Peptides against a protein of PDB entry 3OIQ. Designs and how they scored, part 97

Target 1, 212 residues: chain A of PDB entry 3OIQ
Amino acid sequence: KNRIFVSSSKDFEGYPSKAIVPVQFVALLTSIHLTETKCLLGFSNFERRGDQSQEDQYLIKLKFKDRGSERLARITISLLCQYFDIELPDLDSDSGASPTVILRDIHLERLCFSSCKALYVSKHGNYTLFLEDIKPLDLVSVISTISTKSTNSSKHSSSELISECDLNNSLVDIFNNLIEMNRDEKNRFKFVKLIHYDIELKKFVQDQQKVL

## One batch from the design tools (peptide; made by RFdiffusion4, then SolubleMPNN)

Design b1_p20_6_s2 (from b1_p20_6, 9 letters changed)
Fold by OpenDDE base, seed 4:
Structure b1_p20_6_s2 (fold): chain B 212 residues (1-212), chain A 20 residues (1-20)
Amino acid sequence: as target 1 above (212 residues)
Amino acid sequence: SKILEEAEEFLNSDEEPVYK
């Protein structure tokens, strides 16, 4: 079955009430929810949804039903946090209690771009997105990708080009949304508050702001 | 979040995910 690229989490409103659809999207990691019984990752493109929270537009469940899946989920979180330089509370607490990790608003401190593959699983109109694969994206690589492809839009439509165009468009849309949030005085998001805010990101944002 | 509620409701349903 062909994997569908999802540009908006609103696309799921049009999905069948009883289906399993492999999907792919790119978004920013916004939350991590690890408890004794569940593991969820929140992602967002920060699309404007009226009065709805722009956070956690994609809630992705990690399988968390047995010791093997729990271990895999914990390792996945640890690796993601290590990659993005997210400080986890010490998971090594000698207390035999499974550490609970609840992180929210990750995007306020770090831009954690992630390419996700998931299964849309619906029953009676309700659905769950189950994580199949996650690839963290380096911010420098994201910036480079956006900067280089703005010039080469003229080459012919092979199926591989569609997915790459979709990825780039989504990355651009995310940055545009972040720029709008940064301009809004009421929005907590500010680029200058990012821990990794550097000269390269500053320049990129300034250049993108001139086009908007 | 509506998605969280929907996902939690789906998870609380006795139906095992098709992909174990």
Scores: peptide ipSAE 0.130, ipTM 0.791, DockQ to the pose 0.096; fails the geometry check
Fold by OpenDDE base, seed 5:
Structure b1_p20_6_s2 (fold): chain B 212 residues (1-212), chain A 20 residues (1-20)
Amino acid sequence: as target 1 above (212 residues)
Amino acid sequence: SKILEEAEEFLNSDEEPVYK
């Protein structure tokens, strides 16, 4: 089945009311919601949506119905947080209560670029996005990809691969949206408040700001 | 957000997702 690249979460408004569609997108991790009964990851590309919160534009459900799926969800969260240097409470605590993790506004402290594969599952007009795969993206690699305008069209013409153009466009759009948020005095997002704000990111943002 | 509401409604529905 061909995987569809999604550039906006608004694309789902046009999707069938009863379907299973494999999708892929690139976005920033914005929230983690792990409770005893559910696991959700929030992502955003910070597309303009009027006065609504720009966080959690993509809510991705992890399967959380049995001990195996719960363990996989916890491992997934742990690995993501380790990759992005997100401090988590000890998820392995032998205290028989499943630890609750609720992290919000992750993008205010860390830019956690992620490539997600998910299943769009709709029933009766409602839908859920189920996580199939997640790949964290290194910020240096993201910056490099945008900067090099890599025309390396490795024509792997398989209908399941994201075009390099779609990936690059989404990454550029995210940065442009963050630059706009940074310029807005009412927006809480500021690049200088990122824990990992370094000379490289500073220079990249300054260079991108000249093009906008 | 509508997506949050739709996702929460689907999550709160005892309806097993088609993918077991």
Scores: peptide ipSAE 0.132, ipTM 0.785, DockQ to the pose 0.076
Fold by OpenDDE base, seed 2:
Structure b1_p20_6_s2 (fold): chain B 212 residues (1-212), chain A 20 residues (1-20)
Amino acid sequence: as target 1 above (212 residues)
Amino acid sequence: SKILEEAEEFLNSDEEPVYK
């Protein structure tokens, strides 16, 4: 089955009430929820949804049923946090207790762009998104990709072709939404409060703001 | 795939969906 690129979490409202659908999206990591019984990652494109929180528009479940899946979930979280320079409590603590990690509003401190592959799994109209794969994206690379309008097909292997157009459009939409949030005095998000706010990001935001 | 097996297990389980 072909993997569907999802530009909006609203797309799932039109999905079948009983299906397994491979999907892919690009979003910012917004939350991490690791407990003794479950592992969830929250992502958002920050689409305006009335008065609803713009956080966690995509809640992705990791398998957490056995020691093997728990270990994989912990490794996944550790690697993501290492990549994005997110401070975690020691997940390997000798105390034998699986550490609880609850992080929220990650986007207020760090822009953690991620390309996610997931399975949409629905039963009786309700659904869960199960993580298949996650690729963290470098912010400099994201900025470069948007700025160059480069439809330059980096000939990565043909079989998993997300339309480069769909990826680029989603990245642009995320930045546009962040710019709107930054302009809103009621919104906690501000680019200048990002830990990694540098001259390059500042310039990119200023240039993108002129187009909106 | 192990994830497809997980999805099938979920469909056959009493596990609560993330989205209701």
Scores: peptide ipSAE 0.290, ipTM 0.878, DockQ to the pose 0.877
Fold by OpenDDE base, seed 1:
Structure b1_p20_6_s2 (fold): chain B 212 residues (1-212), chain A 20 residues (1-20)
Amino acid sequence: as target 1 above (212 residues)
Amino acid sequence: SKILEEAEEFLNSDEEPVYK
């Protein structure tokens, strides 16, 4: 089955009421929810949705039913947090108690761009997204990709790769949404409050603001 | 895949979906 690229979490409103659909998207990591019984990752592209919170537009469930899947979920979280320089409590605590991790509003301190593969699984119109794969994206690489407008559609026609155009468009949309949030005095998001705010990101944002 | 099996189990369970 062909994997569908999703540009908006609203796309799921048109999906079948009983289906399993492989999907992929790019978004910012916004939350991590690890408890004794569940593991969820929140992502957002910050698409405007009226008065609704722009956080956690994609809530992705990790398998968390047995000791093996729980361990895999913890390793996944640890690797993501290591990649993005997110501080976590020690998840290997000898106390036998599964550590609880609840992180919210990650995007207020760090832009954690991620390419996700998931299964959309619906029953009676309601659905869950199950994580299949996650690739963290380097911010410098994201900025470079948007800036170069790589029109070279490398003929990587592999049915498993996100179209370069779809990826680039989604990355541009995310940055445009962040620029709008940054301009809104009521919005908590500000580029200058990012821990990794540097001269390169500053210049990129300034250049993008001239086009919007 | 193990994830597909979990997805199928979810469809056959009374587990509440994340999105309602």
Scores: peptide ipSAE 0.298, ipTM 0.881, DockQ to the pose 0.856

Design b1_p20_6_s3 (from b1_p20_6, 10 letters changed)
Fold by OpenDDE base, seed 3:
Structure b1_p20_6_s3 (fold): chain B 212 residues (1-212), chain A 20 residues (1-20)
Amino acid sequence: as target 1 above (212 residues)
Amino acid sequence: SRILEEAEEFLNSDEEPIYT
């Protein structure tokens, strides 16, 4: 079955009431929820949904039913947090207690761009997203990709299942949404509060703000 | 696929979907 690229979490409202659909999207990591019984990752593109929270627009479940799946979930979280410089409590604690990790509002401190593959699985019109694969994206690479799209892209034959156009459009939409949030005095998101806020990100945001 | 098996198990379980 062909994987569907998803640009909005609203696309799922039009999906079949009983289906298994492979999907792919690009979003920011917003939350991590690891307990004894479940593992969830929250993502958002910060699309405006009226008065609804813009956080966790894509809530993705990791398999967490046996020791093998629990280990894989913990390794996945550890690798993501290592890549994004997110501090975690020691997940390997010798205390025999499974560590609980609850992180929220990750986007307020770090822009954690991620390309996600998931299964949309629906029952009676309700659904769960199950994680298949996750690729963290480097912020410098994201900025460079958006900035160079105005000039003929050199054919890097990346065998990536995502159309280069779909990826780039989603990355632009996320940045535009973040710029709007940054301009809103009521919004908690501010670029200057990001731990990794540098001269490159500052310049990029200033240049994008002139087009909006 | 292990994830397809999980999806099929979910479809056959009494587990409620995350999105209602």
Scores: peptide ipSAE 0.318, ipTM 0.902, DockQ to the pose 0.888
Fold by OpenDDE base, seed 5:
Structure b1_p20_6_s3 (fold): chain B 212 residues (1-212), chain A 20 residues (1-20)
Amino acid sequence: as target 1 above (212 residues)
Amino acid sequence: SRILEEAEEFLNSDEEPIYT
């Protein structure tokens, strides 16, 4: 089945009211919600949506109905947090209560670029996104990809591959949105407050700011 | 796929969508 690349969460407003559509997007991880009954990951590209919170534009559900799916969800969260150096409470605590993890505003401390595959599943005009796959992206690799203006579109014309252009455009749009947020005195997001703010990221942001 | 089966189960359930 052809996977659709999604550049905006507004694209879902035009989707069928009863469908299962495989989608893919790139966004920043903004929240993790793990309770006894639910596991949700929040993502955002920080697209301007009026006065609404720019966080959690993509809420993705992980399967959390049985011990096997719960374990997979916990492992997924642990691996993501290990990759992004996000401190989690010990999820493996032998205390028979499943640990509750509620992290919000992750983007204020860390830029956690993620490529997500999901199923859009709609019923009666409402929808849920179910996680199929998640790939964390290295920030240095993201910066290099944007900077090199990779014209090497290997036209792997399989209708299931994200065009290299769609990926690059989404990454550029995210950075542009973050630059705008950084310039807004009312916005809590500031590049200088990122834990991993280094000379490379500083230089990249300064160079992108000259193009905007 | 297991996720497609879950999606089909969701469509057939009374579970509320996340986006309402």
Scores: peptide ipSAE 0.319, ipTM 0.903, DockQ to the pose 0.878
Fold by OpenDDE base, seed 4:
Structure b1_p20_6_s3 (fold): chain B 212 residues (1-212), chain A 20 residues (1-20)
Amino acid sequence: as target 1 above (212 residues)
Amino acid sequence: SRILEEAEEFLNSDEEPIYT
């Protein structure tokens, strides 16, 4: 079965009530929820959803049923946090209790772009997204990708293009949504509050703001 | 969030997804 690129988590409202659908999306990591019994990653593209929270638009479950899957989930979180320079509470606490990690609003401090592959699994209209694969995206690479493809719209060679166009469009949409949030005085998100806010990001945001 | 509720309800069901 072909993997479906998902641009909005609203797409799932039209999905079959009993299905397994491989999906792919790009979004910002917004939350990490690791407990003794579950591991969830929250992602968002910050699409406007009326009065609904813009956080955790994609809630992805990691397999967490046995010691092997639990270990893999913990390693996955550790690697993601290392990649994005997210401070985790010391997982090595000598207390034999598996540390609980609950991080929220990650996007307020760091833009953690991630390409996710997941399984949409539904039963009776309810669904769970199960993580198949995650690729962290470097912010500099994201910025460069958006900046370069805005100029090269002319060479449409067929099938590989759809996924790249969809990815780029989603990345642009995320930035546009963040720019709108940054302009809103009521929104907690501000680019200048990002720990990694540098001259390159500043310039990129300023240039994107002129197009909006 | 609605997605959290739907996912938790699904997970609390006796029918396990094939890929769990």
Scores: peptide ipSAE 0.183, ipTM 0.824, DockQ to the pose 0.128
Fold by OpenDDE base, seed 2:
Structure b1_p20_6_s3 (fold): chain B 212 residues (1-212), chain A 20 residues (1-20)
Amino acid sequence: as target 1 above (212 residues)
Amino acid sequence: SRILEEAEEFLNSDEEPIYT
């Protein structure tokens, strides 16, 4: 079955009430929820949805049923946090208790762009998204991709043809949404409060703000 | 795939979906 690129979490409202659909999206990591019984990752593109929180528009479940799946979930979280320079408590603590990690509003401190592959699994109209794969994206590479309008097909042989246009459009939409949030005095998000706010990001934001 | 097997197990379980 072909993987569907998802540009909005509203797309799931039109999905079948009983299906397994492979999907892909790009979004910012917004939350991490690791407990003794579950592992969830929250993502958002910050699409405006009325008065609803723009956080966790894509809540993704990791398998957490056995020691093997729990270990894989912990490794996944550790690797993501290492990549994005997110401080975690030591997940390998010699205390035989699985550490609890609850992080929210990650986007207020760090822009953690991620390309996610998931299974949409629906039963009786309700659904869960199960994580298949996650690729963290470098912010400099994201900025470069948007700025160059680079239709340069990096022929990386992943047999899953994501439309390069769909990826680029979603990245642009995320930045546009962040710019709108930054302009809103009521919104907590501000680019200048990002830990990694540098001259390159500043220039990029200033240039994008002129087009909006 | 292991994830497809998990998805099939979920469909056959009494586990509640995240989105309602």
Scores: peptide ipSAE 0.317, ipTM 0.901, DockQ to the pose 0.876

Design b1_p20_6_s4 (from b1_p20_6, 11 letters changed)
Fold by OpenDDE base, seed 5:
Structure b1_p20_6_s4 (fold): chain B 212 residues (1-212), chain A 20 residues (1-20)
Amino acid sequence: as target 1 above (212 residues)
Amino acid sequence: SEILKEAEEFLNSDEEPIYK
């Protein structure tokens, strides 16, 4: 089945009211919501949506219905947090209560670029995104990808692969949106407040700011 | 896939979508 690349969460407004559509997007991890009954991951590209919170534009559900799926969800969260150096409370605490993890505003401390595959599932005009796959992206690799303007479109014309152009455009759009947020005095996002703000990221942001 | 099965089960359930 052809996977659709999604550049905006507004694209879902045009989707069928009763469908299962495989989708893929790139965004920043903004929230983690793990309770006893639910596991949700929030993502955003920080597209301007009026006065609404730019967080959780893509709220994705993980399967959390049985002990096996719950374990997989916890492992997924642990691996993501390990990759991004996000401090989690010990999820493995032998205290028979499943630990509740509620992290919000992750992007204020860390840029957690993620490539997500999901199923868009709609019923009566409303929808849920179900996680199929997640790949954390290294920030250095993201910066290098944008900077090199990789013209090597290997035309792997398989309708399931994100075009290199779609990926690059989405990454550029995210950075542009973050630059705009950084310039806004009312916005809490500031690059200098990122825990991993280094000379490389600083230089990249400064160079991108000259193009905007 | 297991996720496709879950999606089909969701469509047939009384579970409310996340986005309303």
Scores: peptide ipSAE 0.418, ipTM 0.925, DockQ to the pose 0.905
Fold by OpenDDE base, seed 3:
Structure b1_p20_6_s4 (fold): chain B 212 residues (1-212), chain A 20 residues (1-20)
Amino acid sequence: as target 1 above (212 residues)
Amino acid sequence: SEILKEAEEFLNSDEEPIYK
């Protein structure tokens, strides 16, 4: 079955009431929820949804039913947090107690761009997203990709299932949404509050703000 | 895949979907 690229979490409102659909999207990591019984990752593109929270627009479940799946979930979280320089409590605590990790509003401190593959699974019109694969994206690479889209992209034959156009459009949409949030005095998101806010990101945001 | 098997098990279970 062909994997569907999802540009909005609203696309799921038009999906079948009983289906298994492979999907792919690009979004920012917003939350991590690891307990003794479940593992969830929250993502958002910060698309405006009226008065609804823009956080966790893509809430994805990791398999967490046996020791093998629990180990894989913990390794996945550890690797993501290591890649994004997110501090975690020691998940290997000798105390025999399963460590609980609850992180929220990750996007307020770090822009954690991620390409996700998931299964959309619906019952009676309601659904759950199950994680199949995750690829963290480097912020410098994201900025470079958006900035160079105006010139003929050299054919890097990346066998990536995502159309280069779909990826680039989603990355631009996310940045545009973040710029709007940054301009809103009521919004908690501010680029200058990011731990990794540098001269390159500052210049990129200033250049994008002139087009909006 | 293991995830497809989990999705099928979910469809046949009384587990509620995350999104309602």
Scores: peptide ipSAE 0.421, ipTM 0.925, DockQ to the pose 0.882
Fold by OpenDDE base, seed 2:
Structure b1_p20_6_s4 (fold): chain B 212 residues (1-212), chain A 20 residues (1-20)
Amino acid sequence: as target 1 above (212 residues)
Amino acid sequence: SEILKEAEEFLNSDEEPIYK
């Protein structure tokens, strides 16, 4: 079955009430929820949804049923946090107790762009997204991709034909949404409060703000 | 895939979906 690129979490409202559908999206990591019984990752493209929280528009479940899957979930979280320079408590603590990690509003400090592959699994109209794969994206590479409009096929894109156009459009939409949030005095998100806010990001935001 | 097997197990379980 072909993997469907998802540009909005609203797309799932039109999905079958009983299905397994492979999907892909790009979004910002917004939350991490690791407990003794579950592992969830929250993502958002910050699409406006009325008065609803823009956080966790894509809440993704990791397998967490046995020691092997729990270990894989912990490794996944550790690698993501290492990549994005997110401080975690030591997950390998000698205490034998699995550490609890609850992080929220990650996007207020760091723009953690991620390309996610998931299974949409619906039962009786309700659904869960199960993580299949995650690729963290470098912010400089994201900025470069948007700025150059280059449909330059990175030769190393795996055989799943993601429309480069769909990826680029979603990245642009995310930045546009962040710019709107930054302009809103009521919104906590501000680019200047990002830990990694540099001259390149500043220039990019200023240039994008002129088009909106 | 292992994730597909988990998805099938979920469909056959009493586990509540995340989104309602």
Scores: peptide ipSAE 0.418, ipTM 0.925, DockQ to the pose 0.858
Fold by OpenDDE base, seed 1:
Structure b1_p20_6_s4 (fold): chain B 212 residues (1-212), chain A 20 residues (1-20)
Amino acid sequence: as target 1 above (212 residues)
Amino acid sequence: SEILKEAEEFLNSDEEPIYK
């Protein structure tokens, strides 16, 4: 079955009421929720949805039913946090108690671009997204990809890869949404408050703001 | 895949979906 690229979490409103659909999307990591009983990752593209919170537009469940899956979830979180320089408490605490990790509003300090593969699983019109795969994206690479408008759609017709066009469009949309949030005085998001705000990101944002 | 099996188990469970 072909994996569907999702540009908006609203796309799920048109999905079958009882289905398993493989999907993929690109978004910013916004939250991490690890407890004794569940592991969730929140993502957002910050699409405007009226008065609704723009956080956790894609809430993704990791398998967390046995010791093996719990360990894999903890390793996944640790590797993501290492990649994005997110400080975590030690997850291997000798106390035998699984540490609780609740991080929110990650995007206020760090832009954690991620390409996700998930299963949309619907029952009676309601759904859960199950994580299949995650690829963190480097911010410098994201900026370069948007800036260079790769008109060369290399025909990597491999059914498993996001089209370069779909990826680029989603990345542009995310940045445009962040620029709008940055301009809104009521919005907590500000580029200058990012820990990794540098001259390159500043220049990119300034150049992108001239197009909007 | 193991995730597909979990998804099938979820469909057959009384577990509520995250999104309503």
Scores: peptide ipSAE 0.422, ipTM 0.925, DockQ to the pose 0.861

Design b1_p20_7_s1 (from b1_p20_7, 12 letters changed)
Fold by OpenDDE base, seed 5:
Structure b1_p20_7_s1 (fold): chain B 212 residues (1-212), chain A 20 residues (1-20)
Amino acid sequence: as target 1 above (212 residues)
Amino acid sequence: SKFDEMLKKEEENEKIIGEV
C-alpha cells in the first residue's frame, strides 16, 4: 500500500475501523514515555481542537515485545535525545533496572521537528500508531526550508519521499500554531523560553508574525 | 492529564489490537 501523508491527527477519525495503513506525518516531539514494558512517543502539530490539550496529538508506540525490540526502542530514544540535545536521566546506572524515561512538554524547551513513518493499525474503531521510521529535522534546516520556499529537489528518486510541498505546508502550519500559542497569554509555550532561542529563530518568528 | 488518558487508551487499544 502507498504511504499516506497525514496533515492532521483528525484524519484518523475518517480511517477504517479495521485496517493497516502506512502513514507519514511531520510534527514536534512533545513527550517520551519509556518504561520497563512500553515505549511511547508523543507528537503534535498543535492544531487547535477547541478546549482540548494540543500536546501528544500523535501517540506513537514503539514495539516492545522482546529484548530485540526493546533494545531497538532504547537505541531509538537515545539517538533522538542525542540529536535534539535532550538530557536523559543517566541510562548508565549499573543498577540492573531498565532505565525509565518520562519526559513531557518537550516543546516548551526544544522544538524537536520530526518526520515520522508509522503504521496505523485499527480494530473495532480503536487504533494504534506503530513507529516504522523517524527522521529528526534540524531547526535551522526547517527555518531555511520555510523561508526559501526552495523546492530543492534533492534527486533522491525513491518513490517513498513526502512531497516537499506536504512537508513544507506541515512545517508552516506548525510554526503558525506555535505563533498563536506564543501570542496566547494563557499558553505556556513561549519562543523566548526555548533553550535554543537564537537570533535566527527570533528573526524568523518576527517575520512570520507579520504574515499572520 | 490528557497524556495519562492517552496512555490508558493506548493500554486498552493494546489489549484489543494486540501487538502487530
Scores: peptide ipSAE 0.325, ipTM 0.881, DockQ to the pose 0.808
Fold by OpenDDE base, seed 2:
Structure b1_p20_7_s1 (fold): chain B 212 residues (1-212), chain A 20 residues (1-20)
Amino acid sequence: as target 1 above (212 residues)
Amino acid sequence: SKFDEMLKKEEENEKIIGEV
């Protein structure tokens, strides 16, 4: 079955009440919930949904059934946090207790762009998204991709049926939503409060703000 | 919080869907 690109988490409202559908999306990491029994990742495109909170629009479950899946989940969290320079509480506590990590509002400090492959599984109109794969995206590469208007289809990634157009449109939409949040005085999100706020990001945001 | 509501909904879904 072909993987479906998802531009909005509202797309799932139109999905079958009983299905298994491979999906892919790009979003910002907003939360991490790792306990002794569960591992969840929250993502968002910050699409406006009325008065509802804009974080965690995509709640992705990691399998956590056995020691092998638990280990894979912990390694996944560790590698993501290392990539995004997210400080984890010492996972190496000599207490044989599994480390607990609860992080929220990650987007207020760091823009953690991620390309996610997931399995949509529904039953009785309820659904869960199971993580299949995650690729962290470099912010400089994201900015470059948006700025250069990808007319250069590099012929070498034709094996993954995601339109480069769909990815780019979603990245633009995320930045536009962040710009709107930054303009809103009631919104906690501000670009200048990002730990990695540099001259390149500043210039990019200033140039995008002129188009909106 | 919205996160806590989504977490509760995930727990309900887990009981219905099971771990695939």
Scores: peptide ipSAE 0.329, ipTM 0.883, DockQ to the pose 0.775
Fold by OpenDDE base, seed 1:
Structure b1_p20_7_s1 (fold): chain B 212 residues (1-212), chain A 20 residues (1-20)
Amino acid sequence: as target 1 above (212 residues)
Amino acid sequence: SKFDEMLKKEEENEKIIGEV
C-alpha cells in the first residue's frame, strides 16, 4: 500500500470512518507522555486553527500492550531524548517502578524536527495514529535543506521515500508558522529563548523574515 | 488543559477502536 504524505492533521477529517491508512508527516515534537499504561508523542506543524491550540496537532500512540512493546516504547523515548539533548529521569530504575515522563511545550526550548511514519486507524469516525517509525532531523540539515531549494529532484522514485518537494514544503511551512508566532507578542514561542539558539539559526530566521 | 482534553479523547478513542 502506498504511504500518504500528510501536510496537515486536518487531512484526517476527510479520511474514511473505517480504515487503516499508512501515513507520513514532518513536524516538531511538542510533548512526551509516558506512564505505566501508555506512551504518547505530540507533534505539531503549528498550522493556525482559529482559537485552537497549535500544540499536539498529531497525537501519536506507541504500542504499549506487553513487556516487549513497553520496552520498545521506552527505548524509543530514550533515543529521541538523547538525540535532542532532552534530559530524562533514568528509565532503567532498578526499583521496578516504570518511570513517568510528562514533558510539554518542548518546542519552547528545543526545535525537535521529526519525520514520522504512522498508521491511521479509524472506526466509527474516531481515529488513532500509531507510530511505525521515527527519524529525528538535525536542525542544521533542515536549515540547509530549506536554504538550498534542491532543484535536483534526485530520481529516487522509491515508493517509500517522502518526495523531496513534500518534505521541503512542510519544513518551510513550519518555519513560517514559527516566525509568525515569534512576531506575536501574545505567543510564548520566541526563537531567542531556544537553548540551541545560535548564529546560524539567527541568520536563517532573519533571512526568512524578509521573504514573509 | 487542551492537552488533558486530547488525552481524554484519545482514551475514549482507544476504547472504541481497540488496541491494534
Scores: peptide ipSAE 0.324, ipTM 0.879, DockQ to the pose 0.795
Fold by OpenDDE base, seed 3:
Structure b1_p20_7_s1 (fold): chain B 212 residues (1-212), chain A 20 residues (1-20)
Amino acid sequence: as target 1 above (212 residues)
Amino acid sequence: SKFDEMLKKEEENEKIIGEV
C-alpha cells in the first residue's frame, strides 16, 4: 500500500472506522511519555483548533509489550533526545527500576522538527498511531529548505515517496502557526525563549513576519 | 489538562484496538 502524507491531524476524522493505513507527516515534537508500561510521543503542527490547546495533535505509540519492544522504545527516545540536545535521566540505570520520563511543552524551549512514519490502526471509530520510523530534522536545514523554495527542483532521484512539495508546505505551515502564536500575547510560545534562538532564526522569523 | 485527556483516550483506545 502507498504511504499517505498527512498535512493535518484532522484528516484522521475522515479515515475508515476499521482500517490499517500507513501514513507519514512532519511535525514538532511536543511531549515524551515513557513509563514502566507505555511509550508515547506527542507531535503538533500547531494548526488552529478554536480554544483547544495546540500541543500533542499527533499522539504516537511505540510498541511496549515485551523486553525487546521496551528496549527499542528506550533506544528510540535516547537517540531522539541526543539529536535534539534534550537532557534525559540515565535510562540504563543498574537500579532495576525502569526510569520514568514525562516531558511536556518541548516546543517552548526547542523546535524539534521530525518526519514520522506511522501505522493508523482503527477499530469501532477509535484509532491509534503506531510509530514505524522517525527522522529528526535539523532546524538550519529546515530554514534553508523553506528559504530556497523559489529555485529549481533539482532532480535528486531520492526514491522517498514524499512529495517534496508536501513536506515543504507542512514546514511553512508550522512556521506560520508559530509566528501567529508568537504574536499572541496570551500564547506561552515565544521565539526569544527558545534555548537555541540565534541570529539566523531571528532573521528568518523577521523575514517571514513581513509576508504574513 | 488536554494531555491527560489524550492519555485517557489512548488508554480507552488501547482496550478497544489492542496492540498491533
Scores: peptide ipSAE 0.327, ipTM 0.880, DockQ to the pose 0.761

